Peptides against a protein of PDB entry 5H65. Designs and how they scored, part 1

All scores and structures are predictions.

Target 1, 294 residues: chain A of PDB entry 5H65
Amino acid sequence: QYLERTPLCAILKQKAPQQYRIRAKLRSYKPRRLFQSVKLHCPKCHLLQEVPHEGDLDIIFQDGATKTPDVKLQNTSLYDSKIWTTKNQKGRKVAVHFVKNNGILPLSNECLLLIEGGTLSEICKLSNKFNSVIPVRSGHEDLELLDLSAPFLIQGTIHHYGCKQCSSLRSIQNLNSLVDKTSWIPSSVAEALGIVPLQYVFVMTFTLDDGTGVLEAYLMDSDKFFQIPASEVLMDDDLQKSVDMIMDMFCPPGIKIDAYPWLECFIKSYNVTNGTDNQICYQIFDTTVAEDVI
Positions, changes and structure headers below are counted from each chain's first letter, unless a header gives other numbers.
Peptide ipSAE was made for these designs. It is ipSAE averaged over its two directions, with the distance scale d0 held at 1.0 Angstrom where the peptide's residues are scored. Compare it between designs on one protein only; published cut-offs may not apply.
The geometry check fails a fold that doesn't show the stated peptide or that is severely misdrawn somewhere.

## One batch from the design tools (peptide)

Design b1_p8_1 (made by RFdiffusion4)
Fold by OpenDDE base, seed 2:
Structure b1_p8_1 (fold): chain B 294 residues (1-294), chain A 8 residues (1-8)
Amino acid sequence: as target 1 above (294 residues)
Amino acid sequence: SKNLHEYA
């Protein structure tokens, strides 16, 4: 869609909703810390959630680790089970269930592990080796997902989360519905288990100034704006550095705005009603940082 | 679209 460039002063006078192409400087942005700008978004209920901190996960998995795996749920047609007893911690039991493909154990890099009673550290170690891990617990009749406050799937360094509000969890045996039990596509796993997957998104507020006016524009984007996946940035120092560099380029610290580069992007206006108060807000959309910046 | 930028 082609739009003519509109000055901010003109935009500020117009009713919403409308779409605009603008050329402006990034006067400022918030939050300043990248970690604070990465959120989890539900595509169904649209709730924004914080990405759980390691400390939060530690608590969840530590609690789960206090539960003893149910022997009756081990070694099914879906998975083979092995039990480890820790040397310390009063002999904590850890169960690892290796999901089979048509009754055959896949190669390690294709094998989904279901971990019961593992700590975050142990789970992470296993995910590094086997790539795909689901933390589980013993239910009444089947293994079940441990907790939606924790990842439902860990693949390498990527934690996949589900919406607690929108999900209707199903037992682990529902993974049988997956024809391909080697690739473990997060969306497929989520669907099988009744999970509405959350999306990692960058959430920022840009203060834009084109010399004619100033407005704040909201950015909610998964991977388009920075051309960096929000799902990966928190676990990759180089990606973090890249985002920081981009933001520093557009909004250089310690430099006057007169020296800032001009940005061209799309914004859309929309109405927000809070009680009797009606406000026009703006959101950046369909915009990617230029390749020469990345 | 791409965010085009120019240095002042």
Scores: peptide ipSAE 0.000, ipTM 0.388, DockQ to the pose 0.033
Fold by OpenDDE base, seed 4:
Structure b1_p8_1 (fold): chain B 294 residues (1-294), chain A 8 residues (1-8)
Amino acid sequence: as target 1 above (294 residues)
Amino acid sequence: SKNLHEYA
């Protein structure tokens, strides 16, 4: 590692910004519940927001399902459309648009579906069978993304979200700009549709103690610290258990701090202004939990 | 970088 170890007592006396290598014990951390530590982060405006719950999505898709698909927007050069009418009393219409690659329908495992009027349950079922799903609605001249409060792209169990503030949405026909209409890379889809994709991040505050001093360090990380993607952890019980085990290892419950393991990591200091008050804060960076710990 | 750990 490229930095010499610095004791916390020395760090606490220095001005920001600076980078440090430290060796400390994890006295405590917050939030204690893993699901509370997973957030969505915008790389442009830096807004942090909660990951929508199933109940939130149910409402959004239920509302979308009250809208009738526009027949004029079906079956374009970009996609073939199929319409289903539910057998329930309402007779809800659901449109599924199969995106073509150079005028040819891809294999099911490579196909992007645009779903109009589907419930969360229906969308999830389709996303498990097909490569990718985008919830859409009928716009004036074209299909449009349904709602940025819902995923703009669902791939299996992964929900991809966009920033409401930074995105300038474009219509679905802009997917034509993608040369390869089989892989459906989330970033490429986002770019085509004018979406600034949000990043899943672990957001935690670590209280670090090396015996010379105590400081709080902020952790905001997508997949490096735990070597577990924040985008997958909420949908995978085994990954959740792994993160919990890691945290329990560094901060064992019911055990004295003297018995805690030492951890070595990098932190950077930075200045934060809150009104007239200037504060120095710390963030963990470029740190990965060792494989033997996982 | 790897987070190194030592038991004390």
Scores: peptide ipSAE 0.000, ipTM 0.388, DockQ to the pose 0.033
Fold by OpenDDE base, seed 5:
Structure b1_p8_1 (fold): chain B 294 residues (1-294), chain A 8 residues (1-8)
Amino acid sequence: as target 1 above (294 residues)
Amino acid sequence: SKNLHEYA
């Protein structure tokens, strides 16, 4: 789309909602730390959630590891099961269920593992060797997803989360509905299991200044703005460095704002009502960092 | 659209 550039002073006087193209400097931004800017967003209920920390996951999986796998649920047409007993930890039982494709076990890079009773460390080790891992528990009649507070799917270093509010969980046998049991597309897995996937997003507030005025614009973006997936950035040092470099370029530390680069982007205004107070807010949209910045 | 950066 095409919009004429509008100075911030003019924008600040207008009613919402409207869309603008602006040219401004990034005076400041928050949060300053990258890990604080990555959140999980539900596309349905729009709730923002924190990405669970390792400590959070440890607790969930430790609790799950106290439960014994149900022998009656092992070795179905959908999966082959293997059981391990730990030598310590009171003989903890760990079950790994290897999901079959048309009755055949796929190669490791195409295999989905259902893990029952595993610790975070064990799950991570398996996810590094196999394409996909789902933490599960023994339900009454079938395996079930362990906990939506933990990933419903782990692929390599990527943790896929679901919305507790919007999801209506179905049992593991619903994976039978998937014709292709090798690719394990997260959205397909989620659909089969009744999960509303959460989206990784960068959430930041930009203070923009064009010399005529100053406004705060909200950034909520998954992969377009930085051309870096929010879903991968927390697990990749190089991606983290790239984002930091981009932000340092836009808002260099120890430098006066008059030397900052000019940024062209799109913002939209919208109304927010808090009781009797009406406020106009702004959000960055349809904006991608220039390729030469990356 | 791209976030275009201009210097000076």
Scores: peptide ipSAE 0.000, ipTM 0.384, DockQ to the pose 0.033
Fold by OpenDDE base, seed 3:
Structure b1_p8_1 (fold): chain B 294 residues (1-294), chain A 8 residues (1-8)
Amino acid sequence: as target 1 above (294 residues)
Amino acid sequence: SKNLHEYA
């Protein structure tokens, strides 16, 4: 959208909500660490959550690995099951269920695995070899998703998470509703299992200065601002470097702000109530880093 | 829209 450029000093005097086009320097930003800026966002309840760390996942999968797979739930029309007994951890039972497409086992690059009793390491190994992995547990009458605190779907290095608040989990047999049991689109899997998928987002606070005034604007964006998916950045060193380079360009360390480049972007103001206090906040929107910067 | 930037 086209808006006339407005100086920050004028914006700071106006009531919300409004939209503005601005030209300002990025004086500073928070958080400084990229991994701290990546969050999970629910599109329904709008809750922001931290991306679970490896240590968090280890605990969840270790707990799941203490439970024995139910023999009665193995080898259904939906999947073929194989069981392994580990030599360590007192002979832990691990079940891998290979989801079939119309009764036929698909190729590895099209196969969905349901993992029961696997460790994070084992699950990651399988996710790198096969198309998709879902951590599961034995329910009363069917396999069930293990835990929404862990990924409901792992595809390579991509972890797909669901919202605990908005999801109403259904059993694994509901995957039968999927016509295509080869592509395993995350949204389709989520829908079948009653999961509201979370979205990876960059969440940052920009301090903007145009010489007339200073304001803080929030950035919440999944893949538009940097032209880099927030869902992939944590697992890709090159993408991380790219984001860092972009931020260093607009906010170079060790030099004065007078030498900073000018940033042109859109911001919107909105009202926030904190008890009896009303404050105006700002958010960056509809802004993409230029291709020559990437 | 794409960001427009000016270098000092």
Scores: peptide ipSAE 0.000, ipTM 0.395, DockQ to the pose 0.032

Design b1_p8_1_s1 (made by RFdiffusion4, then SolubleMPNN; from b1_p8_1, 4 letters changed)
Fold by OpenDDE base, seed 3:
Structure b1_p8_1_s1 (fold): chain B 294 residues (1-294), chain A 8 residues (1-8)
Amino acid sequence: as target 1 above (294 residues)
Amino acid sequence: MKSLAEYV
């Protein structure tokens, strides 16, 4: 859509909701640290959550590793099971279930592993070797997802999370509903298991200044703004560096704002009610960093 | 930054 440029001083006087095209400088932004700007967003309930820290995951998987795999749930039509007993850690039992496609074990790059009793380190090692990993536990009648506080699916370095509020978990045998048991698309896995997948998003507040006025605009975006997936940035140093370079370009440290680049973007205003106070807020939308900057 | 409309 085409919008004429509107000065911030004019925008600040108008009622919401409205859409604007602006030309402004990025005076400042928060949070300053990239890892603090990456969140998990539920597309259903719209709750924002922190991405779990490795330490949090360690605790979850350590707890899971205290449980003994149920022998009765091993070697089904869906998967073949292998059991290891660790020499250390009081003889911890680890079960790995290899999901079959039409009764045949797929190649490692197409194989889904169900891991029962694995540590974070072990799970990560396996996820790098195999296509996909799901942390599981023995339920009463079937394997079940271990915990929605942990990833429901790990593919390489990408951790896929589900919404605790919106998900209604189903047992592992529901993976039988998937026609293709080689690609393991996260959304398909989530659907089969009754999981509402969370989306990685960049969440930032920009302070914009065009010389006529100053306003704060909210950014919530998964992959369009930076042209970098929020789902990958935390695990990729090069992507992190790219985001940092972009932000340093827009808001150069140690330089006066007069020398900052002019930015063109779309913002929308909306009303927020906090008790008796009505506030107009602004959100960036349909805006991307130019390719020549990346 | 540019609007997505500039790329389409």
Scores: peptide ipSAE 0.033, ipTM 0.707, DockQ to the pose 0.033
Fold by OpenDDE base, seed 2:
Structure b1_p8_1_s1 (fold): chain B 294 residues (1-294), chain A 8 residues (1-8)
Amino acid sequence: as target 1 above (294 residues)
Amino acid sequence: MKSLAEYV
């Protein structure tokens, strides 16, 4: 539907919910640091979570490495297992299980690895060499996902996370239900293992000013606004620089707002009730950065 | 910024 441009002063007087097209300047935004704007969002329960830091993952994998792989769970119809013993860490055992496709080991670029007892560094090295890595542990009867606080799937530099609240974990043998055991699509892996995958999102608050009024609009977007995937930005310096450049263009440091560019976007209003207090909030939607800015 | 509708 075509929306006519509405001045902010008019919007601020209207009841929610409504949709608007606006032309405004970005007076300010928060958070100022990009890494703080990237969150994990559950599509089912709508919880927002912080992306785990490397230090958090190190602890989880270190704890996992204290457990010895169960020999009884090695070499099944689903996977072939190899065990390594480290020299300098009291003989830490690392098990790597190579998932087979129809009983045959696929090429390295198509192979899923299940890893027990690996460090973050070791797992990352393997994910760069092989198609996909799942950190696992020995369960009672089967291998199981290690911990939903860590990625359930690592593909190159991309960490895929699951929702602890919404997931009902199933054992690794459920990967047998996947017909294609070469592509390892994250959503398919998640479904097989009973995981509700989390989505990487940019979460920001924009203070918009058109000279008639000022309002705060919330941005929650995965890849459309910046034309940059939130899932990749934390692991790519060039993408980070691109987002920073975009934000600096919209809200140039050290200059007056009069010199800021005019931005066109869609916002929707909605009601938020906190106890007895009703507040109208605004969210940016169906908006992208122009190609001439990228 | 532009609306996504302009790119579709």
Scores: peptide ipSAE 0.034, ipTM 0.696, DockQ to the pose 0.034
Fold by OpenDDE base, seed 1:
Structure b1_p8_1_s1 (fold): chain B 294 residues (1-294), chain A 8 residues (1-8)
Amino acid sequence: as target 1 above (294 residues)
Amino acid sequence: MKSLAEYV
């Protein structure tokens, strides 16, 4: 639908919910640091979570590494297991389970590894050599996902996370339901294991000013606004630079707002109730950065 | 910024 441009002063007087097309300048934005703007979003419960930091993952994997792999769970019809004992003082055991496709070990670039007792460093090294890695632990009767606070699937540099609240975890043997055990599509893996996958999203607040009024608009977007996937930006310096350049273009430091570019975007208003107080909030939608900016 | 409708 074609929306006519509405001045911010008019929007600020209207009831929600409504959709608007606006032309405004980006006076300011929060957070200023890109890494702070990337969150994990659950599509079911809508919870926003922080992307775990390397230090957080280190702790989780260290804790997991304190548990000895159960010998009874090794070498099933689904996977072949190899065990390593580390040459450290404690002799930590690491199990790597190579998932088979119809009883055959696939090529390394198509193989899913289940890692038990691995450190973050070890897991990352393996994920660089193999197509996919799942951190696991020995359950009572089967291997299980280690922890939803850690990635349920690592593919190269991409970490896939699941929602702790919405997921009902199933044992690793449920991967048998996948007919093709070579592609390891994250959504398929998640479904098989009862995981609700989280989505990487950019979460930002834009202060927009068109000279008639000032409005704060919320941005929550995965890949459309910047035309950069939120899932990849944290692991790619060039993508980070691109986002930074875009934001600097919209809100150039050290320059007066009068010289800022005019931005055209769509915003929607919505009501938020905090106790007895009703507040109208705004969200950017169906908006992308123009190609000439990148 | 432009609307997505301009790109799709």
Scores: peptide ipSAE 0.038, ipTM 0.709, DockQ to the pose 0.034
Fold by OpenDDE base, seed 5:
Structure b1_p8_1_s1 (fold): chain B 294 residues (1-294), chain A 8 residues (1-8)
Amino acid sequence: as target 1 above (294 residues)
Amino acid sequence: MKSLAEYV
């Protein structure tokens, strides 16, 4: 759909909802630090959450490591189990369950590990060696997901999280519903376990100025705006540098706004009601950084 | 920034 360019001064006078094409300069943006702009978003309840920090995960896995794996839940048709006892930490037991595909153990790069009683460090080591890891605990009759405050699936350096509000957790044996037990697609795993997966998103506020007016526009995007997945950026220094370079190009430090590049983008207006006060807000949509900038 | 419409 073709939209004509509209000056910000005209947009600021119009009622919502509407869509606009604009040409403006990025006067400023918030937050300034990339790690603060990456959030988890629920596609159902629309709650935004912070990405758990390493310290948060350490606590969760330490708590999980205080529980002893149930011997009765080891070595099922779904998985083969191996148990380790640590020499330190009062003989902590760690169980690793190797999920089988049609009764056969897959290759390490295709194998899903269920980890019970592991520390964050141990889990990370295993996830680097094996493609997929799920932190679990012994339930009454089956293994269960450890905690939705931790990743339900770790693939390499990617942590997949679920929404506590929208998820209705099911036991690990529900992974049997997956015909192919080698690819471990996060959405398929989530579906099998009753998890509503959270989406990594960039969340930023852009202050846009075209010389006729100034408005704040909200950015919430997973991978289209920067052409960089929000899910990968926190664990990849090169991707972080790329995003920082893009933002520095749009809003160069120590330079006057007159020298800033002109940006073309789409924004939509929408109404927000706070009690008796109606406010018009703006969101960036259907916009990407040009390939020549990346 | 460019419109995604240029790519779709």
Scores: peptide ipSAE 0.028, ipTM 0.689, DockQ to the pose 0.034

Design b1_p8_1_s2 (made by RFdiffusion4, then SolubleMPNN; from b1_p8_1, 6 letters changed)
Fold by OpenDDE base, seed 5:
Structure b1_p8_1_s2 (fold): chain B 294 residues (1-294), chain A 8 residues (1-8)
Amino acid sequence: as target 1 above (294 residues)
Amino acid sequence: FASLSQYV
């Protein structure tokens, strides 16, 4: 779809909803800290949530570690169980359930572990060694997901979260519905367990200025804008540096806006009603960062 | 310079 370039002064006078192509400078952006710009978004209820901090997860897993694994739920057709008793912490029991594929234990890099009673540190160690980890607890008749406030799936350094509002949790035995128990695709795991997966998104507000006007445009994007996944950026220093470099290029510190690069992007307007007040807001869409050779 | 380009 072709859109002609529209000056911001003209856009600011028009009714919503509309789509525009603009050429503007990034005067400023919020938040300035990258970690503050990464959120979790529900594709169904559209709630934005903060990514849980390590301290939050520590509490959840500590609470879970106070529960004793139910012996009756160990060693099923779905998984083989191994139990550890800690020497400290009053003999805390940790259960690791190794999910089988067609009755056979897969290779470590393809194995899903269900962890019961583990600390964050222990879970992270296991997730680094094994590809996939689900924190679980003993339910009445089956293992269950521990808590949607924690990841429902950890793969390496990637934490997959679910929406508390939209999810209707099902027991672990529902993983039997997966034909292939080696790949552990997050969406497939989520579906089997009745989880609506949250999406990592960059959430930022751009103040755009083309010399004719100034407007704020909202950015909510998972991986297209920066060509960097929001799901990976928090755990990868190189990706963080890349995003920072991009933003510094658009909005260089200590330099006047006159020297800023011109940016071409797409924005859409939309109406927001707050009581009796109607406000027009703007969102960046269908835009990616590119290095154009001038 | 870096630019923002259409992603369709």
Scores: peptide ipSAE 0.015, ipTM 0.499, DockQ to the pose 0.036
Fold by OpenDDE base, seed 4:
Structure b1_p8_1_s2 (fold): chain B 294 residues (1-294), chain A 8 residues (1-8)
Amino acid sequence: as target 1 above (294 residues)
Amino acid sequence: FASLSQYV
């Protein structure tokens, strides 16, 4: 459906909910730092969470590494297990379980590893060599996901997280329900393990000014707005630079707003009620960054 | 030079 351009001054006078097409300048945006704009969003309960920092993960994996792998859970029909004892004073044991596809070990690029007792560094090294990694711990009768505060699945540099509130974790043997044990699709893994996967999203507030008025519009987007996946941006310097470049183009530092480019985007208004106070808020939707066509 | 435009 075609929406005509509406000036911000007119929008600011209207009741919500409505959809608008606007032409405005990006006066400012928050947060200014890209890493602060990337969040985890639950599609079910809609909670926003911070992406765990390396330090957070270090703690989780260090704690996990204090537990000794249960020998009884090694070498099942689902996986072959190999154990290492670290040559340190503590003699830390690390178990790597190689998930089999129909009883056969797949190639490294198709193999899922279950890692028990590994450090973040070790897990990352393995994830770079193998298709997929799940941090696990020994449960009572089966391996279990280590912690939903850590990734439930690591594929290369991509960390997949699950919602603690919405997930009802199942044991690792539930991976048997997956017919294809080579591709390890995150959603399929999540489903098998009772995990509601979180979505990486860019969360930003844009202050838009068209000369008639100023409004703040909320951006929550995973991969469409920047044409860059929020799931990858934190681990890729080039993608980060790209986003920064885009934002600098829209809101160039040290330059007056008069020189800023005009942006066309779609916003929707919605009501937010806090007790007796009703506030109209705005959200950007169905908008992408595109090259200007002359 | 890029601007914001309709995605869909």
Scores: peptide ipSAE 0.015, ipTM 0.498, DockQ to the pose 0.035
Fold by OpenDDE base, seed 2:
Structure b1_p8_1_s2 (fold): chain B 294 residues (1-294), chain A 8 residues (1-8)
Amino acid sequence: as target 1 above (294 residues)
Amino acid sequence: FASLSQYV
């Protein structure tokens, strides 16, 4: 739908909910650090979570490595198992299960690995080689996902997370329901295992100023705004630099706002009630950085 | 000019 441009001073006087097209300058934004702006969002319960840091994952995988793989769960119709014993870590056992497609081991780039007792470093190395890795543990009757605090699937440098609140985990044998055991689509894996996948999102607050008024607008976007996937930005220095350059262009450091570029944007207003207090908030929607900026 | 634009 076509929306006429509305000045911020007019918007600030109107009731919510409404949609607006605006032309404004980005006076400021928060958080200033990119890594703080990337969150995990549940599409079901709408909880926002921090992306786990490497240190958090190290602890989880270290704890998982204290448990010995159950021999009874090795070499099923679904997967072939290999066991390695480390030399320097009190004989830590690592089990790798290679998931088969119709009883045949696929090519390495199509093979899903299930790993027990691996460190973060080992898992990352395997994910780079085989493209798909699930951290698992030995359950009572089957392999199970290790922990939803860790990725349920690692593909290359991408960590896929699930919602602890909304997921009802199923055992690894449920991967048998997947017809295609070569592509390992994250959503399909999640569905098979009873996981509600989390979405990487940019979460930022923009302070917008058009000379008639100032308002704060919330941004929650996965890949459209920057034309950069939030899922990839934390693992790619070039993408990080690109986002930083974009933000520096919109909000140049060390210069006055009079010299800032004008931005065209769509915002929607909505009501937020905290007890007895009603507040009108604003969110950016259906907006992307122009190609001449990228 | 640098801008945010409608996502189409």
Scores: peptide ipSAE 0.014, ipTM 0.487, DockQ to the pose 0.035
Fold by OpenDDE base, seed 3:
Structure b1_p8_1_s2 (fold): chain B 294 residues (1-294), chain A 8 residues (1-8)
Amino acid sequence: as target 1 above (294 residues)
Amino acid sequence: FASLSQYV
């Protein structure tokens, strides 16, 4: 869309909602730490959640590891089961269920593992070796997803989370509905299991200054703004470095704002009501960092 | 110039 440039002083006087094209400098931004800017967003209820810390996941999987796999749920038409008993940890039993495609075990790079009683470390090791991993537990009649506080699907280093509020979990046998049991697309897995998948998003507040005025604009974006997936950035040092470099370029530390680059972006205004107070807020949209900057 | 541009 084409919009004429509007000075911030003019925007600050106008009612919402409206869309603007602006040219401004990034005076400051928050949060300053990249890991604090990555959140999980539900596309249905729009709730923002923190990405679970490894310590949180450790607790969940440790608790799951205290449960004994049900022998009656092993070796179904959907999966073949293998059981290990650890030498340590009081003889913890770990069950790995290898999901079959039309009764045949696929290659490791196409295989979905259902892990019952595994630790975070064990699960991560398996997810790096195999295509996909789902942490599960023994239910009454079938295997079930372990906990929506943990990833419902792990693919390599990518953790896929589901919304606790919007999901209505179904048992593991519902994976039978998938025609292709080799690709394991996260959205397809989620659909089969009744999960509303959460989206990784960058969430930041930009303080923009064009010399005529100053306003704060909200950024919520998954992969377009930085041209970097929020879903991968936390697990990739190079991607983290790239985001940091971009932000340092826009808001250079230790120099005066007069030397900052000019940024062109789109913002939209909207009304927010907090009790009796009406506030106009601003959000960045349809904006990406130019390729020559990356 | 470092710039943000419209996403195409």
Scores: peptide ipSAE 0.017, ipTM 0.517, DockQ to the pose 0.034

